# Designs tried in a protein design run: peptides against a protein of PDB entry 6NYY. Part 2

Target 1, 212 residues: chain A of PDB entry 6NYY
Amino acid sequence: KHFEQAIERVIGGLEKKTQVLQPEEKKTVAYHEAGHAVAGWYLEHADPLLKVSIIPRGKGLGYAQYLPKEQYLYTKEQLLDRMCMTLGGRVSEEIFFGRITTGAQDDLRKVTQSAYAQIVQFGMNEKVGQISFDLPRQGDMVLEKPYSEATARLIDDEVRILINDAYKRTVALLTEKKADVEKVALLLLEKEVLDKNDMVELLGPRPFAEKS
Target 2, 212 residues: chain A of PDB entry 6NYY as posed
Amino acid sequence: KHFEQAIERVIGGLEKKTQVLQPEEKKTVAYHQAGHAVAGWYLEHADPLLKVSIIPRGKGLGYAQYLPKEQYLYTKEQLLDRMCMTLGGRVSEEIFFGRITTGAQDDLRKVTQSAYAQIVQFGMNEKVGQISFDLPRQGDMVLEKPYSEATARLIDDEVRILINDAYKRTVALLTEKKADVEKVALLLLEKEVLDKNDMVELLGPRPFAEKS

## One batch from the design tools (peptide; made by RFdiffusion4, then SolubleMPNN)

Design b1_p28_5_s1
Fold by OpenDDE base, seed 3:
Structure b1_p28_5_s1 (fold): chain B 212 residues (1-212), chain A 28 residues (1-28)
Amino acid sequence: as target 1 above (212 residues)
Amino acid sequence: DEKKRFEELFKRLQEALERQKEVENLLE
């Protein structure tokens, strides 16, 4: 009983800390999540958020881009739109606040990893060519890269280009849809959680046919 | 019954820790 009570107290304390966002933090999170949500809404090959939330939930503030369990193969276009959606939070913060939080840095890291995977693992870059190398897992002895230093530099350059392209695409989209991002953010501040119906009410129906 | 209660508590703890990490990632 004492052990259970101790765990419950810890859980309760953590839940309280995570549920109480300061007003300014809450605003930042709302616009960050709105950026993801709007990007996902207007990018054809992105997986739209079914639930948008600024309430800390066990598996994320609502931005769980779960790879749809059912799709094992992705096209270059799909991966690009997913990258853009991932950048949506960062771009929104930049547009509205002129600053980027650490959460936005984590999103950038994810985008970077995706870009490397596309170029190195999937051979999706014409300049680098059809190469498929397993990226060393964090902690594996850096086995000698199976490619030359020159190729490594080329890969790095092409990764930067891909990320920049995704970033520019996201900036263009969210700038065009700036009013929509604000609408979503403001409603998030009021309701804290939005569903698909809320998004349809705010933005209209998603402009892409539902994948059946 | 006791085992199930502990499993549920640990699940809730894990969820709370994951939430904390996510908030920190967004706000830091």
Scores: peptide ipSAE 0.138, ipTM 0.697, DockQ to the pose 0.061; fails the geometry check
Fold by OpenDDE base, seed 2:
Structure b1_p28_5_s1 (fold): chain B 212 residues (1-212), chain A 28 residues (1-28)
Amino acid sequence: as target 1 above (212 residues)
Amino acid sequence: DEKKRFEELFKRLQEALERQKEVENLLE
């Protein structure tokens, strides 16, 4: 009985929190999403958001990366821009609020995973070389790494460099486009959902050709 | 049935956690 009550309290708390965002939370989400949206808009190789929303829908509110045509292959440049777009929310929070929320953790995780994949799986790092190893699944204790400890350290260092580079690129972009992030965020706070036409109206036509 | 009650609670918990992740993903 006590266990059930504890679960019910947790559920009730979560449900209450997710049903109606508090004004400050809504603001944070709006600027976070605006960061993603603007980054995607101005990064050539990023997939722009077709829909920007701050309404919690039972299915993933967030980052519906328009997977254009089933692109199975990505270049290093494409992956970098995708990383930057993924960091857009976190960077926006930093620019506007001087703090990063826990909501940005999943984005950082995604970026981290992408960075490791680029270096370890795709061999996209000159220092590490053309190495392709299977990355352990999340939660699997890597019992044995197929590379030396020295290589592991090198990989970790290069991953950090890659992430930091992507972060700096995103900071530079969103700082330059700070007014645009603000415009998108403010409109999100008003409309809660933006489409491509809204983005065009706010920012002008996307400066890149539509991905066919 | 106690089992059904727990199943429903866990289902609701899972849904709530998924929603939380969605909100967090919005923040991400």
Scores: peptide ipSAE 0.130, ipTM 0.715, DockQ to the pose 0.043; fails the geometry check
Fold by OpenDDE base, seed 1:
Structure b1_p28_5_s1 (fold): chain B 212 residues (1-212), chain A 28 residues (1-28)
Amino acid sequence: as target 1 above (212 residues)
Amino acid sequence: DEKKRFEELFKRLQEALERQKEVENLLE
């Protein structure tokens, strides 16, 4: 009983702290999520957000890019647009606030991991060539990289290039669509949760044919 | 019954911790 009560107190304390964002935090999150949402909306090969939320949820704020469980194969273009969508929050924060939060750093980490996977696992880079190696999981003994140090450097360089390209693409897009990001953010601050219909009302129909 | 109760409690704890992490990731 005492142990159970102790855990319940911890849970209750955590839940209380995470239920309500402070106004400034809420604003930051709104623009962050708006960045993701708008990027996903205007990038053809990105998966648009079906729900945009600034309410803390147990499995993340509004940006759960679940790899569609149904799609196991991605093109380079699809992966790029997904990277851009992932960067959307960070770029939005930069555009509107001139600062980047820790959440944006997590997005950058995800993008970095994706970039490495594209180059090392999927062989999607012409300079690196047809190399496919499993990326070491955190905690696995970093066995000797099956490639030379020169190749490792090349991989790192190409990863950086890929990330920079995605970043620039995202900046260009969200700068062009800055007013749309603002609209989404402001509505998020009001409604806290947006659905697809809200997005259509704000941005118009998504400019890409729904792949049947 | 006790096992199920503990499992539920741990599930809630895990969810709360995940939420905390997510919020912290968004918070400066």
Scores: peptide ipSAE 0.093, ipTM 0.694, DockQ to the pose 0.055; fails the geometry check
Fold by OpenDDE base, seed 5:
Structure b1_p28_5_s1 (fold): chain B 212 residues (1-212), chain A 28 residues (1-28)
Amino acid sequence: as target 1 above (212 residues)
Amino acid sequence: DEKKRFEELFKRLQEALERQKEVENLLE
């Protein structure tokens, strides 16, 4: 009886929170998405969000940076701006609420994966050198690393540096554009879905040439 | 009857957890 009651309480709490985005959750999501949207808008090499939404998508990640199937080559600058855009949600939550959600943790995981890829797969770090190793997929047993312990430590250090640099860049940008983040968030709370025209109306034309 | 009750509770829990994950995915 006690176990059943405990489970029912947990279920009831979860159902109440998740059936409809509670006003507080909706607000958090709006500012999170606004962070991504504004970062993408003002970073030259980021892919701006053409649609900003706070409506739960059944199976889809709200923020999916799809590697454009058509682009096989990315510069270091492009990857950095993409990392910053990915951090935009987390940074927005920190600026406006002083806390981060679990969604922000998932973004950090994505950024971490990107940082490792840049250093160990693409050879984009001068200290580590022009090396390319296959990273174990999430959940794969870490088999024998093809590099020394010293190299492993160096990789870890350089990953942290890269992530911190991206984070600081994102903080600086969204702090400067704090009013813009708020405008986008407030309009999201009203319309739930924004398009490119809404973004232009709020922020002005994107300061970069349209990517063909 | 007890087994059925537990199965229903676990089903509801699974559904609630899935919905929570969906909300978290929006934040990703």
Scores: peptide ipSAE 0.090, ipTM 0.696, DockQ to the pose 0.030

Design b1_p28_7_s3 (from b1_p28_7, 14 letters changed)
Fold by OpenDDE base, seed 4:
Structure b1_p28_7_s3 (fold): chain B 212 residues (1-212), chain A 28 residues (1-28)
Amino acid sequence: as target 1 above (212 residues)
Amino acid sequence: SEKEKLEKLFKEAKEEAERLLEYENRYL
């Protein structure tokens, strides 16, 4: 409790800027976060859910927290499942509301960064090949790209393909699990915060053995 | 010292919090 609250204070800032969300906004956040939670639950290589919340904290209106596995090496499959989990909020909004909001901006940034890293840093794309380039940091003058404009276009195309594949995979998953997303969203609207135990009670045990 | 233990604990907690923050999905 005190340690979690201390972490929450460090992470979330002071609770006192409770933005009062309109009921429709709160509903959108609940379904968004439920999308993340359910995607993470049913993706083998997704990290275990720690907490999902629709209580506004700091700059976020809601959040899903995961416990990263202590690993130094990631497979392409692991990175794909992480991308799908990260897209879960946006996909949930599309499935339930037929509309998208600005709330997924950070998720899309993370997915985009991951896709570029896979293609240009980790050499995980067959068309681009076994290349590794540093991604420009925010504020770094985009110095001369160590590759041609044709390669740049190829990278951009393959990034889009990878993101779209992750998106389609997430749509398929959350469409199949639509009832579970709704259950989680409704419980979030009631409790505002869920943990792993709440998810087990609601959905049953996670179908993947926890690699201890 | 107890102070050094606390400082270490806070450092580890901060590093863990930063690690968790990097992985957090946030609605903005």
Scores: peptide ipSAE 0.266, ipTM 0.638, DockQ to the pose 0.216
Fold by OpenDDE base, seed 5:
Structure b1_p28_7_s3 (fold): chain B 212 residues (1-212), chain A 28 residues (1-28)
Amino acid sequence: as target 1 above (212 residues)
Amino acid sequence: SEKEKLEKLFKEAKEEAERLLEYENRYL
Protein backbone atom coordinates (compact mmCIF):
# COMPACT_ATOMS: atom_id res chain seq x y z
CA LYS B 1 0.00 0.00 0.00
CA HIS B 2 2.36 2.79 1.09
CA PHE B 3 5.06 1.65 -1.33
CA GLU B 4 2.57 1.39 -4.20
CA GLN B 5 1.25 4.85 -3.34
CA ALA B 6 4.80 6.19 -3.26
CA ILE B 7 5.54 4.63 -6.66
CA GLU B 8 2.24 5.98 -7.97
CA ARG B 9 3.13 9.42 -6.63
CA VAL B 10 6.58 9.29 -8.23
CA ILE B 11 5.22 7.86 -11.47
CA GLY B 12 1.88 9.61 -11.84
CA GLY B 13 2.58 12.78 -9.92
CA LEU B 14 0.21 14.13 -7.31
CA GLU B 15 -3.39 13.34 -8.05
CA LYS B 16 -4.85 16.67 -9.04
CA LYS B 17 -7.78 16.39 -6.64
CA THR B 18 -8.73 19.85 -7.89
CA GLN B 19 -9.28 18.91 -11.54
CA VAL B 20 -12.84 17.67 -11.60
CA LEU B 21 -13.40 16.48 -15.14
CA GLN B 22 -16.83 17.01 -16.55
CA PRO B 23 -18.75 13.72 -16.80
CA GLU B 24 -18.48 13.74 -20.60
CA GLU B 25 -14.71 14.34 -20.46
CA LYS B 26 -14.31 11.56 -17.89
CA LYS B 27 -16.31 9.26 -20.18
CA THR B 28 -14.02 10.15 -23.11
CA VAL B 29 -10.93 9.38 -21.01
CA ALA B 30 -12.41 6.07 -19.84
CA TYR B 31 -13.10 4.86 -23.39
CA HIS B 32 -9.68 6.12 -24.54
CA GLU B 33 -7.85 4.20 -21.82
CA ALA B 34 -10.06 1.16 -22.34
CA GLY B 35 -8.97 1.19 -25.99
CA HIS B 36 -5.30 1.04 -24.97
CA ALA B 37 -5.98 -1.68 -22.41
CA VAL B 38 -8.00 -3.94 -24.73
CA ALA B 39 -5.64 -3.48 -27.67
CA GLY B 40 -2.72 -4.46 -25.44
CA TRP B 41 -4.69 -7.44 -24.10
CA TYR B 42 -5.36 -8.99 -27.52
CA LEU B 43 -2.10 -8.15 -29.32
CA GLU B 44 0.42 -10.98 -29.05
CA HIS B 45 3.52 -8.80 -28.98
CA ALA B 46 2.11 -6.06 -26.74
CA ASP B 47 3.52 -5.79 -23.23
CA PRO B 48 1.36 -6.95 -20.29
CA LEU B 49 -0.95 -4.34 -18.80
CA LEU B 50 -0.04 -3.34 -15.25
CA LYS B 51 -2.55 -0.61 -14.54
CA VAL B 52 -5.09 1.62 -16.24
CA SER B 53 -6.39 4.80 -14.62
CA ILE B 54 -8.72 7.69 -15.36
CA ILE B 55 -7.67 9.69 -12.30
CA PRO B 56 -6.14 12.96 -13.54
CA ARG B 57 -2.48 13.38 -12.57
CA GLY B 58 0.18 15.98 -13.34
CA LYS B 59 1.07 14.24 -16.62
CA GLY B 60 -2.36 13.48 -18.05
CA LEU B 61 -6.06 12.90 -17.56
CA GLY B 62 -5.65 9.13 -17.79
CA TYR B 63 -3.02 6.51 -18.48
CA ALA B 64 -2.33 2.86 -19.21
CA GLN B 65 0.87 1.36 -17.80
CA TYR B 66 2.58 -1.70 -19.19
CA LEU B 67 5.42 -3.87 -17.95
CA PRO B 68 8.25 -3.37 -20.42
CA LYS B 69 10.07 -6.53 -21.38
CA GLU B 70 13.79 -6.61 -20.82
CA GLN B 71 14.29 -6.76 -24.58
CA TYR B 72 16.93 -5.06 -26.70
CA LEU B 73 15.90 -6.43 -30.10
CA TYR B 74 12.47 -5.84 -31.59
CA THR B 75 10.97 -7.46 -34.66
CA LYS B 76 8.85 -5.58 -37.17
CA GLU B 77 5.81 -7.51 -35.89
CA GLN B 78 6.53 -6.48 -32.31
CA LEU B 79 6.87 -2.83 -33.31
CA LEU B 80 3.60 -3.01 -35.26
CA ASP B 81 1.68 -4.44 -32.29
CA ARG B 82 3.17 -1.74 -30.08
CA MET B 83 2.01 0.90 -32.57
CA CYS B 84 -1.47 -0.63 -32.58
CA MET B 85 -1.62 -0.62 -28.78
CA THR B 86 -0.52 3.03 -28.78
CA LEU B 87 -3.28 3.88 -31.29
CA GLY B 88 -5.90 2.04 -29.20
CA GLY B 89 -7.06 5.17 -27.39
CA ARG B 90 -7.64 7.22 -30.55
CA VAL B 91 -9.34 4.30 -32.26
CA SER B 92 -11.65 3.75 -29.29
CA GLU B 93 -12.68 7.42 -29.41
CA GLU B 94 -13.49 7.09 -33.11
CA ILE B 95 -15.48 3.86 -32.66
CA PHE B 96 -17.55 5.02 -29.69
CA PHE B 97 -17.91 8.78 -30.21
CA GLY B 98 -17.40 9.32 -33.95
CA ARG B 99 -15.03 12.16 -33.02
CA ILE B 100 -11.39 12.53 -32.04
CA THR B 101 -9.89 14.69 -29.30
CA THR B 102 -6.52 16.27 -28.57
CA GLY B 103 -5.92 13.61 -25.90
CA ALA B 104 -4.09 11.31 -28.31
CA GLN B 105 -1.33 13.83 -29.10
CA ASP B 106 1.38 11.98 -27.15
CA ASP B 107 0.28 8.64 -28.63
CA LEU B 108 0.46 10.03 -32.17
CA ARG B 109 3.90 11.46 -31.48
CA LYS B 110 5.13 8.07 -30.26
CA VAL B 111 3.62 6.26 -33.25
CA THR B 112 5.16 8.80 -35.63
CA GLN B 113 8.58 8.40 -34.03
CA SER B 114 8.32 4.61 -34.18
CA ALA B 115 7.30 4.67 -37.85
CA TYR B 116 10.19 6.94 -38.83
CA ALA B 117 12.62 4.83 -36.80
CA GLN B 118 11.46 1.63 -38.52
CA ILE B 119 11.90 3.13 -41.97
CA VAL B 120 15.01 5.30 -41.67
CA GLN B 121 16.92 3.76 -38.73
CA PHE B 122 16.09 0.05 -38.79
CA GLY B 123 15.77 -0.47 -42.57
CA MET B 124 12.42 -2.27 -42.13
CA ASN B 125 10.76 -0.86 -45.28
CA GLU B 126 11.30 -2.62 -48.61
CA LYS B 127 10.76 0.50 -50.77
CA VAL B 128 13.13 2.71 -48.82
CA GLY B 129 15.55 -0.19 -48.40
CA GLN B 130 18.32 -1.14 -46.02
CA ILE B 131 19.24 2.37 -44.89
CA SER B 132 20.01 3.83 -41.47
CA PHE B 133 20.08 7.55 -40.73
CA ASP B 134 20.18 9.31 -37.41
CA LEU B 135 16.98 11.20 -36.83
CA PRO B 136 17.64 14.76 -35.72
CA ARG B 137 16.99 15.11 -32.03
CA GLN B 138 14.93 18.03 -30.82
CA GLY B 139 17.36 20.94 -30.80
CA ASP B 140 19.91 19.47 -33.18
CA MET B 141 20.75 21.76 -36.07
CA VAL B 142 19.01 20.58 -39.21
CA LEU B 143 21.99 18.82 -40.69
CA GLU B 144 21.82 18.29 -44.42
CA LYS B 145 19.72 15.23 -45.07
CA PRO B 146 22.03 12.48 -46.34
CA TYR B 147 19.41 11.61 -49.00
CA SER B 148 17.69 13.22 -51.98
CA GLU B 149 14.38 15.08 -51.96
CA ALA B 150 12.89 12.11 -53.79
CA THR B 151 14.01 9.82 -50.96
CA ALA B 152 12.58 12.28 -48.42
CA ARG B 153 9.20 12.14 -50.16
CA LEU B 154 9.36 8.35 -50.30
CA ILE B 155 10.13 8.20 -46.57
CA ASP B 156 7.22 10.51 -45.74
CA ASP B 157 4.86 8.45 -47.90
CA GLU B 158 5.97 5.13 -46.42
CA VAL B 159 5.70 6.50 -42.85
CA ARG B 160 2.11 7.51 -43.57
CA ILE B 161 1.36 4.09 -45.07
CA LEU B 162 2.83 2.30 -42.03
CA ILE B 163 0.85 4.43 -39.56
CA ASN B 164 -2.35 4.01 -41.56
CA ASP B 165 -1.85 0.24 -41.70
CA ALA B 166 -1.36 0.15 -37.92
CA TYR B 167 -4.46 2.32 -37.51
CA LYS B 168 -6.58 0.04 -39.71
CA ARG B 169 -5.32 -3.03 -37.84
CA THR B 170 -6.29 -1.38 -34.55
CA VAL B 171 -9.74 -0.42 -35.90
CA ALA B 172 -10.33 -4.02 -36.96
CA LEU B 173 -9.22 -5.36 -33.57
CA LEU B 174 -11.20 -2.94 -31.40
CA THR B 175 -14.27 -3.28 -33.62
CA GLU B 176 -14.13 -7.05 -33.07
CA LYS B 177 -13.56 -6.47 -29.34
CA LYS B 178 -15.98 -3.51 -29.07
CA ALA B 179 -18.00 -5.13 -26.27
CA ASP B 180 -14.80 -5.71 -24.28
CA VAL B 181 -13.74 -2.07 -24.71
CA GLU B 182 -17.14 -0.98 -23.40
CA LYS B 183 -16.91 -3.36 -20.40
CA VAL B 184 -13.49 -1.97 -19.48
CA ALA B 185 -14.62 1.64 -19.96
CA LEU B 186 -17.70 1.15 -17.78
CA LEU B 187 -15.66 -0.53 -15.05
CA LEU B 188 -13.13 2.32 -15.23
CA LEU B 189 -15.94 4.82 -14.73
CA GLU B 190 -16.93 2.88 -11.61
CA LYS B 191 -13.52 2.05 -10.09
CA GLU B 192 -11.35 4.77 -11.74
CA VAL B 193 -8.36 2.39 -11.56
CA LEU B 194 -8.02 -1.16 -12.87
CA ASP B 195 -5.20 -3.66 -12.54
CA LYS B 196 -4.37 -6.89 -14.36
CA ASN B 197 -6.65 -8.91 -12.05
CA ASP B 198 -9.63 -6.70 -12.84
CA MET B 199 -8.92 -7.25 -16.54
CA VAL B 200 -8.73 -11.04 -16.07
CA GLU B 201 -12.03 -11.03 -14.19
CA LEU B 202 -13.66 -8.92 -16.88
CA LEU B 203 -12.18 -10.33 -20.10
CA GLY B 204 -10.78 -13.69 -19.03
CA PRO B 205 -7.12 -14.64 -19.09
CA ARG B 206 -4.97 -12.93 -21.69
CA PRO B 207 -4.81 -15.28 -24.70
CA PHE B 208 -1.01 -15.08 -24.87
CA ALA B 209 1.39 -16.69 -22.45
CA GLU B 210 3.22 -14.08 -20.43
CA LYS B 211 6.79 -14.36 -21.58
CA SER B 212 8.52 -14.08 -18.26
CA SER A 1 27.53 3.02 3.59
CA GLU A 2 23.93 2.19 4.44
CA LYS A 3 23.05 5.67 3.15
CA GLU A 4 24.76 5.00 -0.20
CA LYS A 5 22.91 1.69 -0.51
CA LEU A 6 19.62 3.46 0.10
CA GLU A 7 20.52 6.19 -2.39
CA LYS A 8 21.38 3.54 -4.98
CA LEU A 9 18.11 1.72 -4.33
CA PHE A 10 16.18 4.96 -4.67
CA LYS A 11 18.05 5.82 -7.87
CA GLU A 12 17.35 2.39 -9.36
CA ALA A 13 13.71 2.58 -8.30
CA LYS A 14 13.43 6.06 -9.80
CA GLU A 15 15.04 4.94 -13.06
CA GLU A 16 12.67 1.98 -13.22
CA ALA A 17 9.73 4.25 -12.45
CA GLU A 18 10.88 6.65 -15.17
CA ARG A 19 11.13 3.78 -17.67
CA LEU A 20 7.61 2.71 -16.73
CA LEU A 21 6.47 6.32 -17.07
CA GLU A 22 8.02 6.71 -20.49
CA TYR A 23 6.12 3.66 -21.60
CA GLU A 24 2.76 4.97 -20.38
CA ASN A 25 0.03 5.68 -22.85
CA ARG A 26 -1.18 9.04 -21.60
CA TYR A 27 -4.31 10.96 -22.29
CA LEU A 28 -3.35 14.67 -22.33
Scores: peptide ipSAE 0.246, ipTM 0.619, DockQ to the pose 0.193
Fold by OpenDDE base, seed 1:
Structure b1_p28_7_s3 (fold): chain B 212 residues (1-212), chain A 28 residues (1-28)
Amino acid sequence: as target 1 above (212 residues)
Amino acid sequence: SEKEKLEKLFKEAKEEAERLLEYENRYL
């Protein structure tokens, strides 16, 4: 309890009990978070879901909390599934509402950052090659890019391809699991907070063995 | 078009990612 609450505060911030969501906003958040939760449930290399909430915290209107893997090295497949999970909220909004909210923009930013890191830092793209460039960190002087403008354009193109692939994968998954997304969203609207046991009751056991 | 909206979002996200290359937060 206390440790979980401490982690939740670090990740989501303090619960903003003062921020009352309108019913339609609350519905949007429920389907958004359900999209993340369901994507994470059915993606092998996603982190196991611990909790999903539509109670506003910090700057977020909802969140999904995952068990962090004690892993410092990630494969391309693992990073792809993480990208898909990150896109789950946006894709859910598109499937159910035909529109995206500002919350979906932050998820796209995270996915874009992950894609650039994979291609530029980790050398995970065949066309760009086995290169690793130091990307400017927040607050670093924008040093000249260590690569040509032609390479920059290639990187941009390959990032777009990677994001589009993750997006298509997420659309396919959540379209197949549309009924499950709805079940989770509806239960979120009722309970406001779901745990792993609630997800097992709704969806059955997660199809992947939990690495203890 | 939906494509144009995505292209705009990718452009904006790229510009932001170029400014802010932090490690992906594992919690959504």
Scores: peptide ipSAE 0.040, ipTM 0.595, DockQ to the pose 0.035; fails the geometry check
Fold by OpenDDE base, seed 2:
Structure b1_p28_7_s3 (fold): chain B 212 residues (1-212), chain A 28 residues (1-28)
Amino acid sequence: as target 1 above (212 residues)
Amino acid sequence: SEKEKLEKLFKEAKEEAERLLEYENRYL
């Protein structure tokens, strides 16, 4: 509790208790965060949910936090499920509202970065092959790409395919679990913050054993 | 030293917090 609150203050900043969201905006945030939470709950290789909140903070209107595993190596399956979990918010917005918002910008950035890393750093794409190139860091002058424009186009295409596959997987999952997303969203609108225990009470135990 | 233990603990806690931050899904 105290340690989690301290981490939460360091991570999330001070709660913007003064930022009154419009009811429709708060609803959008609740369903967005519920999408993340439920996707993470039902994806085998996703990390366990720690906390989900729709209380606005310095960095966002809502968030879902997960306990990272003490692992340094990730499988392709783990990275895919992590991408799906990260897309859960956007997918939930699409399923429930038939519209998308700007709120998923950070999620899409993370998914994009992960997809590029998988293809060009980890060699996880069969068409691109067993290659590993450094991605330009933010602020690095994009010097000459170590590959041709044809390879660049192939990489871009395979990144889109990977993201779209993750998106479709997430749509299928959250469509199947639509009632659970609704339950989580409604409970978020009531409590504003949910933990793992709230999720267990609401949805039952997570189907996958947490590898501690 | 106790100081080094504390510094290590703070470093580990910071690294853990940074990992948690990177893994946080945020609605912007």
Scores: peptide ipSAE 0.295, ipTM 0.672, DockQ to the pose 0.195

Design b1_p28_8_s3
Fold by OpenDDE base, seed 3:
Structure b1_p28_8_s3 (fold): chain B 212 residues (1-212), chain A 28 residues (1-28)
Amino acid sequence: as target 1 above (212 residues)
Amino acid sequence: MEEERRREEEKRRREELEKLIEELREKS
């Protein structure tokens, strides 16, 4: 108990008791976090969900906590499922409210960074080829791109394709599981915090064996 | 006085949220 609460404080930050969400904002956050949670539940290569909360912590209005995998090597399929899970909040808001909020901007940035890394650093795109270039760090003057303008355009196009494919996969999944997203969102509005056991009770056991 | 107002606002927000949840359950 005390040790778990200490780990939660280190990982999730201090609960900001000062950020009181309006009921409509709390509803939006509940469906956003439910989208992440349900996407993570039904994607094989997503990290196992430990906890989901709509209580504001640190910089976020809600959060999902996952069991970290001690994994150094990722497949293209694993990276795709992680992208889909990251899009789950935005896709849930689109399905239920027909609108995108500013809360999804950080998720879209993470997905975009992952897509560029797959194509430019890991050589995971057949059209661009097996290339590995260092992405400029934030603040480095990109003096010369190690590739032509034509290659730069091709990279940008293939990044958009990869993100759009991840988005479509997430839309298909959360549309199929729409009733499950709603159940999770409603229960989040009641309890504010759900654990893995609440998710098992609500959705049944996760369809993928946990790699112990 | 300020703590009582805060409790009344928290109660009102809870009642508004409960109504919103009920309306969502009726539409589902």
Scores: peptide ipSAE 0.037, ipTM 0.603, DockQ to the pose 0.014; fails the geometry check
Fold by OpenDDE base, seed 4:
Structure b1_p28_8_s3 (fold): chain B 212 residues (1-212), chain A 28 residues (1-28)
Amino acid sequence: as target 1 above (212 residues)
Amino acid sequence: MEEERRREEEKRRREELEKLIEELREKS
């Protein structure tokens, strides 16, 4: 319920609440960041984290530094794994706490944007077809949709399906790797910052070759 | 046979996952 309602709120443009995370929420942040880190570790096409931190920066608790990747072309599989990694924080919170925080709001927005881009910009959905529409840039009002209201509903439905598939994949992965998420979270609570070497020590070598 | 078994296993895994998600939602 809460996840589907959150997707609907993102799709509907109803995202209004920024919550400032409190220092006592470090535990929640650690499990959130651990979810991202572990998802990135075990998803072949995700970009693994170079650095994970629960040290507050700006408006958020925690930050992640990714491996620099110059890639302009993505496969559907790559985009799915990136969506799963982006959902990793929220899914970790759900698995460990039975609740979600507002920390995953930006993640859900990013996932939603990626899903729309796949369907309406990249033509990666068979039901919608080989279409390419310019997505509004962040802050542009979509005044006119270049497609019918029936197509709009179809797009919204296929976006929900794609996000739900990514969510389910992430839940499966992080449930299987629950002990690894906990190890990462606990070490984050101790060290506040983890690097790639800490991840290798905890989880073993990443099961995928480093993408050059 | 093998493809049908794979589809059944994928379906079962999906159903188990949906049940787990539902149980997690009920606990939240």
Scores: peptide ipSAE 0.000, ipTM 0.319, DockQ to the pose 0.012
Fold by OpenDDE base, seed 1:
Structure b1_p28_8_s3 (fold): chain B 212 residues (1-212), chain A 28 residues (1-28)
Amino acid sequence: as target 1 above (212 residues)
Amino acid sequence: MEEERRREEEKRRREELEKLIEELREKS
């Protein structure tokens, strides 16, 4: 329910401004960023963490920097792990606080966009089939959907399923790694910025070989 | 005056954050 409503809100497009974080807001951001960091650490196909920060920059209340893989082609499994990493912040907030903040809105937008792209552009859904349609770019006139209204509903349903599956996977992972999320969050509150070495010291070496 | 107030606010926020971290460590 709360997750589905949040997906619907992301589809509706609300933006928020950077504020000086209160201590409780810093706590929320620390656990949010820790959720991303830990999800990225324990997901094979996630991008490796380079830096995580709870220092507000630009439009974000915190950020995680990942080593960009020079990868142009992604498998469905790789995209799923990336979705899970992107959900990690929200899931952490839910696990630790039982509440969801507006901080996860951009993450949900990214996840939603990825899910639509997988289904509509990449043909990665068996029910929808091997179709590839261009998603309307921001600012493109919504040209007639190249598919029926029934297909549109099917796409929307399959997008929700995919996002929910990624969400459940992330909940399972971060619940298992709850103590690690807490360690990272507490260290973030102390240092405000963590790097890969801080993560190695705290969690041990990443369980996946860095694909060089 | 404004810089001093900012520094005092930053100090208070740091002290409140340190207290929150300590409370979290004690509950863990």
Scores: peptide ipSAE 0.019, ipTM 0.525, DockQ to the pose 0.015
Fold by OpenDDE base, seed 2:
Structure b1_p28_8_s3 (fold): chain B 212 residues (1-212), chain A 28 residues (1-28)
Amino acid sequence: as target 1 above (212 residues)
Amino acid sequence: MEEERRREEEKRRREELEKLIEELREKS
């Protein structure tokens, strides 16, 4: 229910402004960023975090820097793990606080965009089939969808299924790693910024070899 | 006066954050 309602809200669009975080807001952000960090650490195909910060910068309450892989081609598995990592913040908030904040909205938008791209651009869904069409950019006249209303409904359903699968996978992972999320969150509250070395010290070496 | 007030507010916020961290460590 709460997740479905949030997907509906992200499809509807909301932005947040930067302010000095209150202690309770810093706590929420720390657990949010810890969720991303831990998900990225334990997902094979996720890009590992280089830096995690709860210091507000311009547009966000927290910031995660990823190793930019100059990777232009992604597998379905890679895209799934990236979706899970992107959901990590929201899932952490749910696990620890039983509530979801508006901080996860941009993440849910990214996940939604990725899910649509997988289904309608990359042909990665068996039910929809090997179709590819350009998603209208924000501000382009939505030219007539090159597919029927029935296909539109099918796409929307399969997008929800894919996002829900990624969400469940993330919930399972971060529930298993709950103690690690808490360690990272507490250290974030103390240091405000963590790097890869801090993550290695807290969690041990990342279980996956860095694909150079 | 305004800079001193700002420093005191920043100090109070740090102390509140430290207490919150300590409370979280005790509950963990």
Scores: peptide ipSAE 0.019, ipTM 0.540, DockQ to the pose 0.015

